# Designs tried in a protein design run: peptides against a protein of PDB entry 3OIQ. Part 53

Target 1, 212 residues: chain A of PDB entry 3OIQ
Amino acid sequence: KNRIFVSSSKDFEGYPSKAIVPVQFVALLTSIHLTETKCLLGFSNFERRGDQSQEDQYLIKLKFKDRGSERLARITISLLCQYFDIELPDLDSDSGASPTVILRDIHLERLCFSSCKALYVSKHGNYTLFLEDIKPLDLVSVISTISTKSTNSSKHSSSELISECDLNNSLVDIFNNLIEMNRDEKNRFKFVKLIHYDIELKKFVQDQQKVL

## One batch from the design tools (peptide; made by RFdiffusion4, then SolubleMPNN)

Design b1_p15_1_s3 (from b1_p15_1, 4 letters changed)
Fold by OpenDDE base, seed 2:
Structure b1_p15_1_s3 (fold): chain B 212 residues (1-212), chain A 15 residues (1-15)
Amino acid sequence: as target 1 above (212 residues)
Amino acid sequence: NKEVEVDEELSFSLS
């Protein structure tokens, strides 16, 4: 089955009420919710939705049914947090209590760009997104990709029909949304408050602001 | 977006 690229979480409103659809999107990691019974990852592209919260536009469930799936979920979270330099409490604490991790508003401190593969699963008009794969994206690489007008149709024959253009457009849209949030005095997001705010990011934001 | 917890009994046999 062909994987569908999703540019907006609103696209799911038009999806079948009973289906299993493989999807892919690019978004910022906004939340991590790991409890004894659930593992959820929140993502957002910060599309304007009127007065609705722009957080957790994509809520992605990790399978958490047995010790094997729980272990996989914990390893996934640990690796993501290690990649993005997110501080986690020691998940290996010898206290037989499964560590609870609840992180919110991750985007206020770190831009954690992620390419996610998920299964859209609907029943009776309700849906859940199940994580299949996640690829963290380096911010420098994201900035370079947006800045280079490279129509490099590099024929990387990934049999997945996701156009490089769709990914790039989504990355541009996310940055444009962040710029709008940064300009809004009521919005908590500010680029200067990012832990990794450097000269390169500053210059990129300034250059993008001139185009908007 | 009404996320309903689809009870995880969905064995995703993606053929």
Scores: peptide ipSAE 0.023, ipTM 0.633, DockQ to the pose 0.210; fails the geometry check
Fold by OpenDDE base, seed 5:
Order: sequence, then structure tokens, then C-alpha cells
Structure b1_p15_1_s3 (fold): chain B 212 residues (1-212), chain A 15 residues (1-15)
Amino acid sequence: as target 1 above (212 residues)
Amino acid sequence: NKEVEVDEELSFSLS
């Protein structure tokens, strides 16, 4: 089955009530929920959804049914957190109790861009997204990608691969949404409060604000 | 959007 690029989590509202659809999206990591019984990752594009929380627009379940899947989930979380410089409690504590990790509002401190592949699985109109693959994206690379593509839209390579255009459009949309959140005095998100806020990000935000 | 556990269908389709 061809993988579908998803630009909005609202797209799932129109998906079949009973289906399995491979999907891909890019979003910011907003939450991590690791317990003894489940592992969930929350992602968001911060698309406007009225008064609803813009967090966890994509709630992604990691398979957590057996020791092997649990281990894979824990390793995945560990690697993501290491990549994004997210402090986790020691997952390796020799105390046979599996550590519980509940992180929320990750985007308030760190912009954790991630390209996710997932399985949309629905039954009776309800759905779950199961993680198939995750690629963390470097913020500098994201900024560079957005900044450079303003000129080369002309190669229609007809390959069934998720268009670099879709990815870039989604990245732009995310930044536009973040800029809007930053301008909103009621929104807790502020670029200047990011731990990794630097001159490069500052300049990029300032330049993007002039285009919006 | 309430995540609903559809683990049975996942298991069937991945088998």
C-alpha cells in the first residue's frame, strides 16, 4: 500500500471507519508518556483547532505488548530524548520497576521536529496511530531547508515518494503556527524561552515574521 | 480524538 503524507491530523476524521492505512507526517514532539503498560508519543503541527489544546494532535502509540516491544519502545524513547537533549530519569535503574516518564509541553522548551511513519488503524470510526518509524530532524537542518527551497519548486519528479514539497510545506506551516503562537500573549509558547534559542533561530524567526 | 485500542486489527493485518 502506498504511504500517505498527512499534513493535518484532521485528515483522519475523513478516513474509513475500518481501515489500515500507512501514513507519514512531520510534527513537533509535544509529549512522552511511558508507563509500565503503554508508550505514547504526542506530536503537533499546532494547526488551529478552535479552543482545543493544540498539543498531541498526533497521538502515536508504540507497540507495547511483550518484552521485545517494550524494550524497543524504551530504546526509541531513550534515543529520541538523547537526540533532542531531553532529560529522562535513568531508565536503567536496577530497581526492577520500569521507570515512568510523563513529559508534556516539550515544545515550550525544545523544538523537536520529527518525521513519523505510522499505521492508521481504525475500527468503528475510532482509530489508533501505531508508530512504524521515527526520524528526528535537526533544527538547523529544518531552518536551512525552509530557507533554501523558496526557489526550486520546478522539479515535478513523479515518484510515488512523499514529495519533498509536502514535507517542506508542513515545516513552513509549523513555523507559521509557532510564530502565531509567539505573537499571542495568551499562548505560553515563546521562542525566547526555548533552551536552544540562538542567534540563528532568532534571525530565522525574524525573517519569517516579515513574510507573514 | 479518543485513541481507541484496535490492537486486534493490527495483529491480524501484521500477521
Scores: peptide ipSAE 0.023, ipTM 0.641, DockQ to the pose 0.217
Fold by OpenDDE base, seed 1:
Structure b1_p15_1_s3 (fold): chain B 212 residues (1-212), chain A 15 residues (1-15)
Amino acid sequence: as target 1 above (212 residues)
Amino acid sequence: NKEVEVDEELSFSLS
């Protein structure tokens, strides 16, 4: 089955009212919502949508229906948070009480680039995105990918891979949106407030700002 | 279309 690369969450407005569509996108992790009954991940490209909140443009559900799926969801969240250096309360507390984790506006402290594979599932015009796979992306690797004009189209066989162009374009768009947010005095996002703000990121942002 | 939690019955069709 061909997986569709999604550049905007607005694309789902044109999707069938009853369908199952495998999709893939790249976005920043913005929220984690883990309760006793559900596990959700929020992502955003920070596309301007008028006066609407730019967070959680992609709301991704993890299967959370039985002890096995709950455990898998918790492990997934733990591994993701370990990768991005996000502090979580100990999820393994012997107290039998499933800890509730609600993190919002993660992008204000950390740029958590993620490549997500999901299933778009719709019924009666409503849809849910179910997580199939998540690949966290290293920020240094993201910066290097954007900075190096992809001259090396290594002909890895055309079958299941996102076009390098689609990935790169999405990453550039995200940075452009973040630059616009950083320039807006009313926006809470500032690159200098990121915990991992370093000389490399500073230089990259400065260079990108000259092109915009 | 707003993203809305679709009832668990659809989750069974994906298993």
Scores: peptide ipSAE 0.024, ipTM 0.642, DockQ to the pose 0.200
Fold by OpenDDE base, seed 3:
Structure b1_p15_1_s3 (fold): chain B 212 residues (1-212), chain A 15 residues (1-15)
Amino acid sequence: as target 1 above (212 residues)
Amino acid sequence: NKEVEVDEELSFSLS
């Protein structure tokens, strides 16, 4: 089955009540929930949904059924957090106690852009997204990609490649949403409060604000 | 639609 690029988590409202659909999206990591029984990642593109929370628009479940899958989940979380410079307690503690990790509002401190591949699995009108793959995206690369409108769509004809256009459009939409949140005095998100806020990000935001 | 944890059965369909 061809993988579907998802630009909004609202797209799932139109999905079949009983299906398995490979999907891919780009979003910001907003939460991590690791317990003894489950591992969940929250993501958002911060699309406006009225009075609904803009956090955790994509709730992604990691397989957590046996010691092997639990270990893989913990390794995945560790590597992701290492990449984004998120401090975690040691997940491999010899004490046999599985550490509980609950992180929320990650986007308030760090912009953790991630390209996610997942399986949409639905039954009886409810669905779960299962993580298949995650690629963290470097912020400098994201800024560069948005700033350089690549007019050259190199037709790489492989049926599994998401169009560069879909990725770029999603990245632009996320930044536009963040700019709107930054302008809203009631919104907790502010670019200047990001730990990694630098001159490059400042300039990029200022330039994007002139276009909106 | 609220994302509801789909029952353990669907977790088996992915194995």
Scores: peptide ipSAE 0.024, ipTM 0.639, DockQ to the pose 0.179

Design b1_p15_1_s4 (from b1_p15_1 with F1N E2K D9E)
Fold by OpenDDE base, seed 1:
Structure b1_p15_1_s4 (fold): chain B 212 residues (1-212), chain A 15 residues (1-15)
Amino acid sequence: as target 1 above (212 residues)
Amino acid sequence: NKEVEVDEELSFSIS
């Protein structure tokens, strides 16, 4: 089945009212919502949508229906948080109480770029995105990918890979949106407030700001 | 449009 690359969460407004569509996107992790009954990940490209909140443009559900799926969801969250250096309370507390984790506005402290594969599932015009796969992206690798004009189209066979162009364009769009947010005095997002703000990121942002 | 959580019954169709 061909997986559709999604550049905007607005694309789902045109999707069928009853369908199962494999999709893929790249976005920043904005929220984690783990309760006793559900596990959700929020992502955003920070596209301007008028006065609407720019967080959680992609709300991704992890299967959370039995002890096995709950454990898998918790492990997934733990591994993701370990990768991005996000502090979680100990999920393994012997107390039998499933810890609740609600993190919001993650992008204000860390740029957590993620490539997500999901299933769009709709019924009666409502839809849910179910996580199939998540690949965290290293910020240094993201910066290098944008900075190096993709001259090396290594002809890896056309079958399942996102076009390098779609990925790169989405990453550029995200940075452009973040630059606009950083320029807005009313916006809480500032690059200098990121925990991992370094000389490399500073230089990259300064260079990108000259093109916008 | 906000994503609306579809009832868990659809989760069974994602085999």
Scores: peptide ipSAE 0.023, ipTM 0.623, DockQ to the pose 0.172
Fold by OpenDDE base, seed 3:
Parts: structure tokens; sequence; C-alpha cells
Structure b1_p15_1_s4 (fold): chain B 212 residues (1-212), chain A 15 residues (1-15)
């Protein structure tokens, strides 16, 4: 089955009530929930949804059924957090106690852009997104990609390549949403409060604000 | 729609 690029988590409202659909999206990591029984990742593109929370628009479940899958989930979380410089307690503690990790509002401190591949699995009108793959995106690379309007769609004809246009549009939309949040005095998100806020990000935001 | 944790059965359909 061809993988579908998802630009909004609202797209799932139109999906079949009983299906398995490979999907891909780009979003910011907003939460991590690791317990003894489950591992969940929250993501958002911060699309406006009225008075609803803009956090965890994509709730992604990691397989957590046996010791092997639990170990893989913990390794995945560790590697993701290492990439984004998120401090975690040691997940491999010899004490046999599985550490509980609950992180929320990650986007308030760090912009953790991630390209996610998942399986949409629905039954009886409810769905779960299962993680298949995650690629963290470097912020400098994201800024560069948005700033350089690639006019050259190199026709790489492989049926699995998400169009560079879909990725770029999603990245632009996320930044536009963040700019709107930053302008809102009631919103907790502020670019200047990001741990990694630098001159490059400042300049990029200032330039994007002139276009909006 | 609140994402409801789909039953353990759907977790078997992906394996």
Amino acid sequence: as target 1 above (212 residues)
Amino acid sequence: NKEVEVDEELSFSIS
C-alpha cells in the first residue's frame, strides 16, 4: 500500500472506521509518556482547533508487548532524547525497576521537528497510530529548507518518496502556527524562551513574520 | 474524536 502524507491530524476524521493505512507526517514532539505498560509519543503541528488543546494532535504508540519491544521502545526514546538534547533518567537501571518518564510541553523549551512513519489502525471508529519509523530533523536544516524555495523538484520516481513539496509545506505551516502562538499574549509558547534560541532562529522568525 | 486506545487485538494485526 502507498504511504499517505498527512498534513493535518483532522485528516483521520475522514479515514475508514476499520482499516490499516500507512501514513507519514511531520510535526513537533510535544510529549513523551513511558510507563511499565505503554510508550506514547505526542506530536503537534499546532493547527488551530478552536478552544481545543493544540498539544498531542498526533498520539503515537510504540509497540510494548514483550521484553524485546519494551527494550526497543526505550532505546528509541533514549536516542530521540539524545538527538534533541532532552535529559532523561537512566532507562537501563540495573535495579529492575522500569523508570517512568512523563514529559509534557517539550515544544516550550525545544523545537523537536520529527518526520514520523506510522500505521493508522482503526476499529469501530476509533484509531491508533503505531510508530513504524521516526527521523529527527535538524532545526538548521529545517530553516535552510524553508528559506531555499527548491524550485527543482527532482523527479525521483520512487512511489515511496513523499513529495518535497508536502514536507516543505508542513514545515512552513508549523512555523506559521508557532509565529501566531508567539504573537498571542495568552499563549505560553515564545521563541525567546527556547533553550536553543540563537541569532539564526531569531533572524529566520523575523523574516517569516514580515511575510505573514 | 478522542483517540481511544484500541484493544490489544489490533496490536496483533500489525505483527
Scores: peptide ipSAE 0.022, ipTM 0.621, DockQ to the pose 0.179
Fold by OpenDDE base, seed 4:
Structure b1_p15_1_s4 (fold): chain B 212 residues (1-212), chain A 15 residues (1-15)
Amino acid sequence: as target 1 above (212 residues)
Amino acid sequence: NKEVEVDEELSFSIS
């Protein structure tokens, strides 16, 4: 089955009430919830949804059924946090109790762009997104990708590849949403409060603000 | 729509 690119988590409202659909999206990591019984990753593109929290628009479940899947979940969390310079407690502590990690509002300190592959699984109109694959994206690479207008839509008609246009559009939309949040005095998000806020990001944001 | 945790049984359909 062809993997479907998802630009909005609202797309799932139109999905079948009983289906298994491979999907992919690009979003910012907003939360991590690792307990003894579950592992969840929250992602958002910060699409405006009224007065509701813009966090966790994509709630992704990691398989957590046995020691093998739990280990894979912990490794996934560790690798993501290492990549994004997120400080975690030692998950390998010999204390027999799996450490609980609950992180929220990650986007307030770090822009953690991620390309996710997931399975949409629905029954009776309810759905769960199960993680299949995650690729963290480097912010410099994201900025460069947006800045380089990919005019080369080489129509590689392979239905399995994310359209470069879809990826770029999603990345642009995320930045536009962040710019709007940054302009809102009531919003806690501010680019200048990001730990990794540098001259490159500053310049990019300033240039994008001129187009909005 | 709140993502409702679909029962653990659906996670077997992903095997």
Scores: peptide ipSAE 0.022, ipTM 0.624, DockQ to the pose 0.176
Fold by OpenDDE base, seed 5:
Structure b1_p15_1_s4 (fold): chain B 212 residues (1-212), chain A 15 residues (1-15)
Amino acid sequence: as target 1 above (212 residues)
Amino acid sequence: NKEVEVDEELSFSIS
């Protein structure tokens, strides 16, 4: 089955009530929920959804049914957190108690761009997204990608691969949404409060603000 | 978005 690029989590509202659809999206990591019984990752594009929380627009479940899947989930979380410089409690504590990790509002401190592949699985109009693959994206690379592609939209390569255009458009949309959140005095998100806020990000935000 | 555990259908598609 061809993988569908999803630009909005609202797209799932129109999906079949009973289906299995491979999907891909890019979003910011907003939450991590690791317990003894489940592993969930929350992602958001911060698309406006009225007064609803813009967090966890994509709630992604990691398979957590057996020791092997649990281990894979824990390793996945560990690697993501290491990549994004997210402090986790020691997952390796020799105390046979599986550590519980509950992180929320990750985007308030770190912009954790991630390209996710997932399975949309629906039954009776409800759905779950199961993680198939995750690629963390470097912020500098994201900024560079957005900054450079303003000129080269002309190669229609007809390959069934998720268009680099879709990815770039989603990245731009995310930044636009973040800029809007930053301008909103009621929104807790502020670029200057990011731990990794640097001159490059500052300049990029300033330049993007002039285009919006 | 209510995550509904659709565990039964995943077993059929991964085979």
Scores: peptide ipSAE 0.021, ipTM 0.617, DockQ to the pose 0.225

Design b1_p15_2_s1 (from b1_p15_2, 5 letters changed)
Fold by OpenDDE base, seed 5:
Structure b1_p15_2_s1 (fold): chain B 212 residues (1-212), chain A 15 residues (1-15)
Amino acid sequence: as target 1 above (212 residues)
Amino acid sequence: EYDIESYEELRKFME
């Protein structure tokens, strides 16, 4: 089955009540929930959903059934946090107790753009998203991609590749949503409060604000 | 929070 690009978590409302569908999306990492029994990642594109929280629009479950899957989950979390400069307790501590990590509202401090591959799995109208793959995206690269609008159609013919257009559109939408949040005095999100807020990001945001 | 235990189990069930 061809992997489907998902631009909104609302798309799942139209998905079959009983299905397994490979999907791909790009979003910001918003939360990490690692316990002794489960590992969840929250993502969002911050689309407006009325009064609902914009956090964790994509709740992604990592397999956590055996020692192998648990190790993979921990490694995944560690690598993501290392990439995004998120401080975590040492997950490899020999102390036998897997540390519990609960991080929320990550987007308030860091923009953690991620390209995710997942399995949509539904039964009786309920669904779970299982992580298959994750690629962290560099903010500078994201900014560059949006700015250049370079449709370099890399002809990689594999049915699993997101169209460059879909990726770019999603990235633009995310930034537009963040700009709207930043303008809202009631919203806690502010670009200036990001730990990595620099002159390049400032300039980019200012330029994007002129178009909106 | 939807907790479908295993996509593999569900896959087997859907086959």
Scores: peptide ipSAE 0.023, ipTM 0.656, DockQ to the pose 0.107
Fold by OpenDDE base, seed 4:
Structure b1_p15_2_s1 (fold): chain B 212 residues (1-212), chain A 15 residues (1-15)
Amino acid sequence: as target 1 above (212 residues)
Amino acid sequence: EYDIESYEELRKFME
């Protein structure tokens, strides 16, 4: 089955009540919930949804049913946090108790762009997204990708072209949403409060603000 | 809210 690119978490409202659908999306990591019994990752593109929280629009479950899956989940979290420079307690502490990690509002300190592959699994109208793969995206690469959108349609296959366009459009949408949030005095998100806020990001945001 | 039943379907699908 072909993997479907998802631009909005609202798309799932139209999905079958009983299905397994491979999906892909790009979003910002907003939360990590690792306990002894479960591992959840929250993502958002910060699409405006009325009065609802814009966080955790994509709630992704990692398999956490046995020692192997638990280990994989912990490794995944560790690697993601290492990549994004998120401080975690030592997950491998010699004390037989697995540390609990609950992080929220990650986007307020760090823009953690991630390309996610997941399985949409529904039954009786309820659904769960299971993580299949995650690729953290470098912010510099994201900025460069958005900035260079215009030129090189390299002769990739028609299917790859669609996926690349979808990815780029989603990245632009995310930044536009962040810019709107930054302009809103009531919103806690501010670019200048990001730990990694630098001259490059500043310039990019300023340039994007002129187009919006 | 995660559907536990959906997880079982996933398991069957992945077998």
Scores: peptide ipSAE 0.024, ipTM 0.653, DockQ to the pose 0.076
Fold by OpenDDE base, seed 1:
Structure b1_p15_2_s1 (fold): chain B 212 residues (1-212), chain A 15 residues (1-15)
Amino acid sequence: as target 1 above (212 residues)
Amino acid sequence: EYDIESYEELRKFME
């Protein structure tokens, strides 16, 4: 089956009640939930959904059923956090107790853009998204991509081609949503509160605000 | 959002 690019988590409301569908999306990492028994990642594009929380619009499960999958999950979390400069407790501690990591509202401190491949699995009207692959995106690269409208048509083989257009549109939408949140006095999100807020991001936000 | 509670349910679904 061809991988489907998902621009909104609402798309899943229209998906079959019994299906397995490979999907891909781009979103901001919002939460990490690692316990002794499970590993969950929350993502959001911050689409307005009425009065519902804009956090964790994509709840992604990592396989966590055996020692091998648990190790892979921990390594995945460690690598993501290293990439985004998120401080974690030592997950490799020889002390037989697996550390618990519960992080929420990551987007309030860091914009962690991520391209995710997941498996949509539904049964009886319920669904779960299982992580297949994750690629962290560099913020500078994201800004550059949006600013230049660069169609880097890397002619990769037809079956897994994220339309560059779809990716770019999603990135633009995320930033537009963040700008709206930043303008809302009731919203906790503010660009100036980001740890990595710099001149480049400031300039980009200012330029985007003029277009909205 | 509807979460399938267990990987065991997933396994049974995948069989």
Scores: peptide ipSAE 0.022, ipTM 0.641, DockQ to the pose 0.106
Fold by OpenDDE base, seed 2:
Structure b1_p15_2_s1 (fold): chain B 212 residues (1-212), chain A 15 residues (1-15)
Amino acid sequence: as target 1 above (212 residues)
Amino acid sequence: EYDIESYEELRKFME
């Protein structure tokens, strides 16, 4: 079955009440919830959804049922955090206590763009997204991709063809939403508060603001 | 968001 690219978490409202659908989306990592019993990743495109929190529009569950899956989840979290320069407590503490990690509002300090593959699983109208794969995206690469309108047809094999267009459109939408948030005095998000705020990001944001 | 309790339920659902 072809993987469906999802541009909005609202798309799931129209999905079948009983289905398994492989999906893919790009979003910003907003939260990490690792406990003794579960591992969740929150993502958002920061689409306006009325008065609802724009955080965790995509709540993705990692398999966390046995020692093997728990280990995989911890490794996944560790690798993501290493990539995005997110400080984690030592997950390897031999002290038998599974370390608890609860991070929220990650987007306020770091733009952690991620391409996620997940399984949409629904029953009786309720759904869960299970993580299949995650690819962190470099911010510089994201900025470059948006700026160049790069039709870099990396001929990824036919089965993984997220239309480069869908990815780019989603990235643009995310930035546009962030720009709107940045303009809103009531919104906590500000580009200048990002730890990795640099001249390149500043210039990019300024250029995008002129188009909006 | 409804947490489907188990991958076992997922497995049963895939079956």
Scores: peptide ipSAE 0.023, ipTM 0.660, DockQ to the pose 0.111; fails the geometry check

Design b1_p15_2_s2 (from b1_p15_2, 6 letters changed)
Fold by OpenDDE base, seed 4:
Structure b1_p15_2_s2 (fold): chain B 212 residues (1-212), chain A 15 residues (1-15)
Amino acid sequence: as target 1 above (212 residues)
Amino acid sequence: EYDIESEEELRKEME
């Protein structure tokens, strides 16, 4: 089955009421919910949705039904947090209880760009996105990708070219949305409050702001 | 809206 690139979570409103569709999107990690019974990752591209919360536009479920899937979910969270330098609460609770991790508004401290592959699974109009694969994206690489208008028409197959254009467009859209949020005095998001705010990001944001 | 019942459909496909 061909994987569909999704630029907006609103696209799912038009999806079949009973289907399984492999999808791919790029978004910022906004939340992590690991409990004893479930593992959820929240992502957002911060599209304007009126007064609705802009976090968790993509709620991705990790399989969490057996010891193997639970272990995979925990490893996935650990690796993501390590990659993005997210401090996890000390999971060493001496109580044999599985550590609970609830993180929200991750984007207020760190821009955690992620390319996600998921299965859209629907029944009776409701849906769940199951994580198939996740690739964390380095912010420097994201900035470089946006800044270098891919003039490299390398003779990759037409399908790969479409995917790269879609990815780049989504990354640009995310940054534009963040710039708008940063300009809004009522919005809690500010680039200068990011832990990793550096000269490179500052310059990039300033340059993008001039085009908007 | 997130549907928990969709997990069973996913399970069936993977099987």
Scores: peptide ipSAE 0.165, ipTM 0.779, DockQ to the pose 0.100; fails the geometry check
Fold by OpenDDE base, seed 5:
Structure b1_p15_2_s2 (fold): chain B 212 residues (1-212), chain A 15 residues (1-15)
Amino acid sequence: as target 1 above (212 residues)
Amino acid sequence: EYDIESEEELRKEME
């Protein structure tokens, strides 16, 4: 089955009521919910949805059915947090109790771009996205990718390759949405409040703001 | 081919 690139979480409203569809998207990590019984990751492209929260537009479940899947979920969270410099309470606490981690509004402090592969699973009109793979993206690399109209269509012939155009368009859309949020005085998101706000990001945002 | 058994397991994990 061909993996479908998803540019909007609204696309799932048109998906079959009973299906399994491999999907891929790019979004910002917005939330982490790790408990003893479940692991959820929230992602968003901050597409305008009227009065709905722009957080967790992509709610992804990690498999959590046995000790092996639980361990994999915890390792995944740890590696993501290490990559994005997100402080977690020590998951290795000697107390044997898996620590509960609930983080929200991650995008207010850090832009955590992620390329996600997931399974769309639907039953009776409801759906869940199950994580298959996640690739954290470096912000400098994201900025460079947007800035360089990289036409490097590496002819990788595999049916699973995201169109470079789809990736670039999604990244541009996310930044455009963030710029709109930054301009909105009522929105809590501000680029200057990001912990990693530097001269490079500042310049990039200023240049993108001139095109909008 | 996602094994049909894997599909039903995933649907159970939705709940």
Scores: peptide ipSAE 0.225, ipTM 0.798, DockQ to the pose 0.086
Fold by OpenDDE base, seed 3:
Structure b1_p15_2_s2 (fold): chain B 212 residues (1-212), chain A 15 residues (1-15)
Amino acid sequence: as target 1 above (212 residues)
Amino acid sequence: EYDIESEEELRKEME
């Protein structure tokens, strides 16, 4: 079965009540929940959903059923945090206790763009998303990708073009949503409060604000 | 609707 690109977490409301569907989406990492018994990653594109919280619109589960899967989950979290410069407590603490990591509202400090592949698994109308693959995206690369879209539509295969178009449209939508949040005085998100806020990001946001 | 309580059943359906 072909992998479905998901532009909104609302798309899952129309998904089959009993299915396994490979999906892909792009979103910002918003939360990490690692305990002794489970590992969850929260993502959001900050699509407006009335008065509901915009965080953790995509709740992704890592398999955590045996020592092997637990190890893989912990390594995945470590590598993601290293890539995004997220400080984790030392996971190798001599105490023999598996370290607990609970991080929330990551997007308030860092824009952690991620391309995720997951399995949508449903039974009786309820669903879980299981992580298959994750690719962290560099913010400079994201900005460059959005900025350069105006010129080179020419040479890629139709299947690659659709995937690239979907990715780019989702990235634009996320930034537009962040700009709206930044304009809202009641919203906690502000670009100037990001740890990595620089002149390049400032200029990009200012230029995008002129198009909105 | 995301269901955490059905996790074990949903995980078994993936196997």
Scores: peptide ipSAE 0.177, ipTM 0.774, DockQ to the pose 0.092; fails the geometry check
Fold by OpenDDE base, seed 2:
Structure b1_p15_2_s2 (fold): chain B 212 residues (1-212), chain A 15 residues (1-15)
Amino acid sequence: as target 1 above (212 residues)
Amino acid sequence: EYDIESEEELRKEME
């Protein structure tokens, strides 16, 4: 089955009530939920959806059914947090209880851009997104990609049906949504409150604000 | 082809 690029989590409203569909999207990491029985990652593009919370528009489940899948989930969380400089409690504590990690509102402190591959699995109209792969994206690389309208259609092999255009459009949309949130006095998100707010990000945001 | 067994396992893990 061909992998489908998803630009909005609303796309899933049109998906079959009983299906398995491989999907890919780009979003910001917003939450981490690791317990003894489950592991969930929340992502958002911050698309305006009326009065609904803009957090966790994509709720991604990691398999958590046996010791092997649990270990893989914990390693995945550890590696993501290391990449984004997110402080976690020691997951390796020798005390036989697996530590519970609940992080929310990650986007208020850090912009954690991620490219996710997942399986859409539906039954009786309900669905779950299962994580297949995750690639964290560097913010400097994201900014450079948006700034350089790279018309360089690099001849990437025919097998990855996801156009470079879809990725770039999604990244631009996310930044535009963040700019709108930053302008809204009622919204808690502010670029100046990001831990990694620097001169490069400041300049980029200022330049994008002139076009909007 | 997703193994039919793997599909049913994923559907059980939705619960």
Scores: peptide ipSAE 0.225, ipTM 0.798, DockQ to the pose 0.084

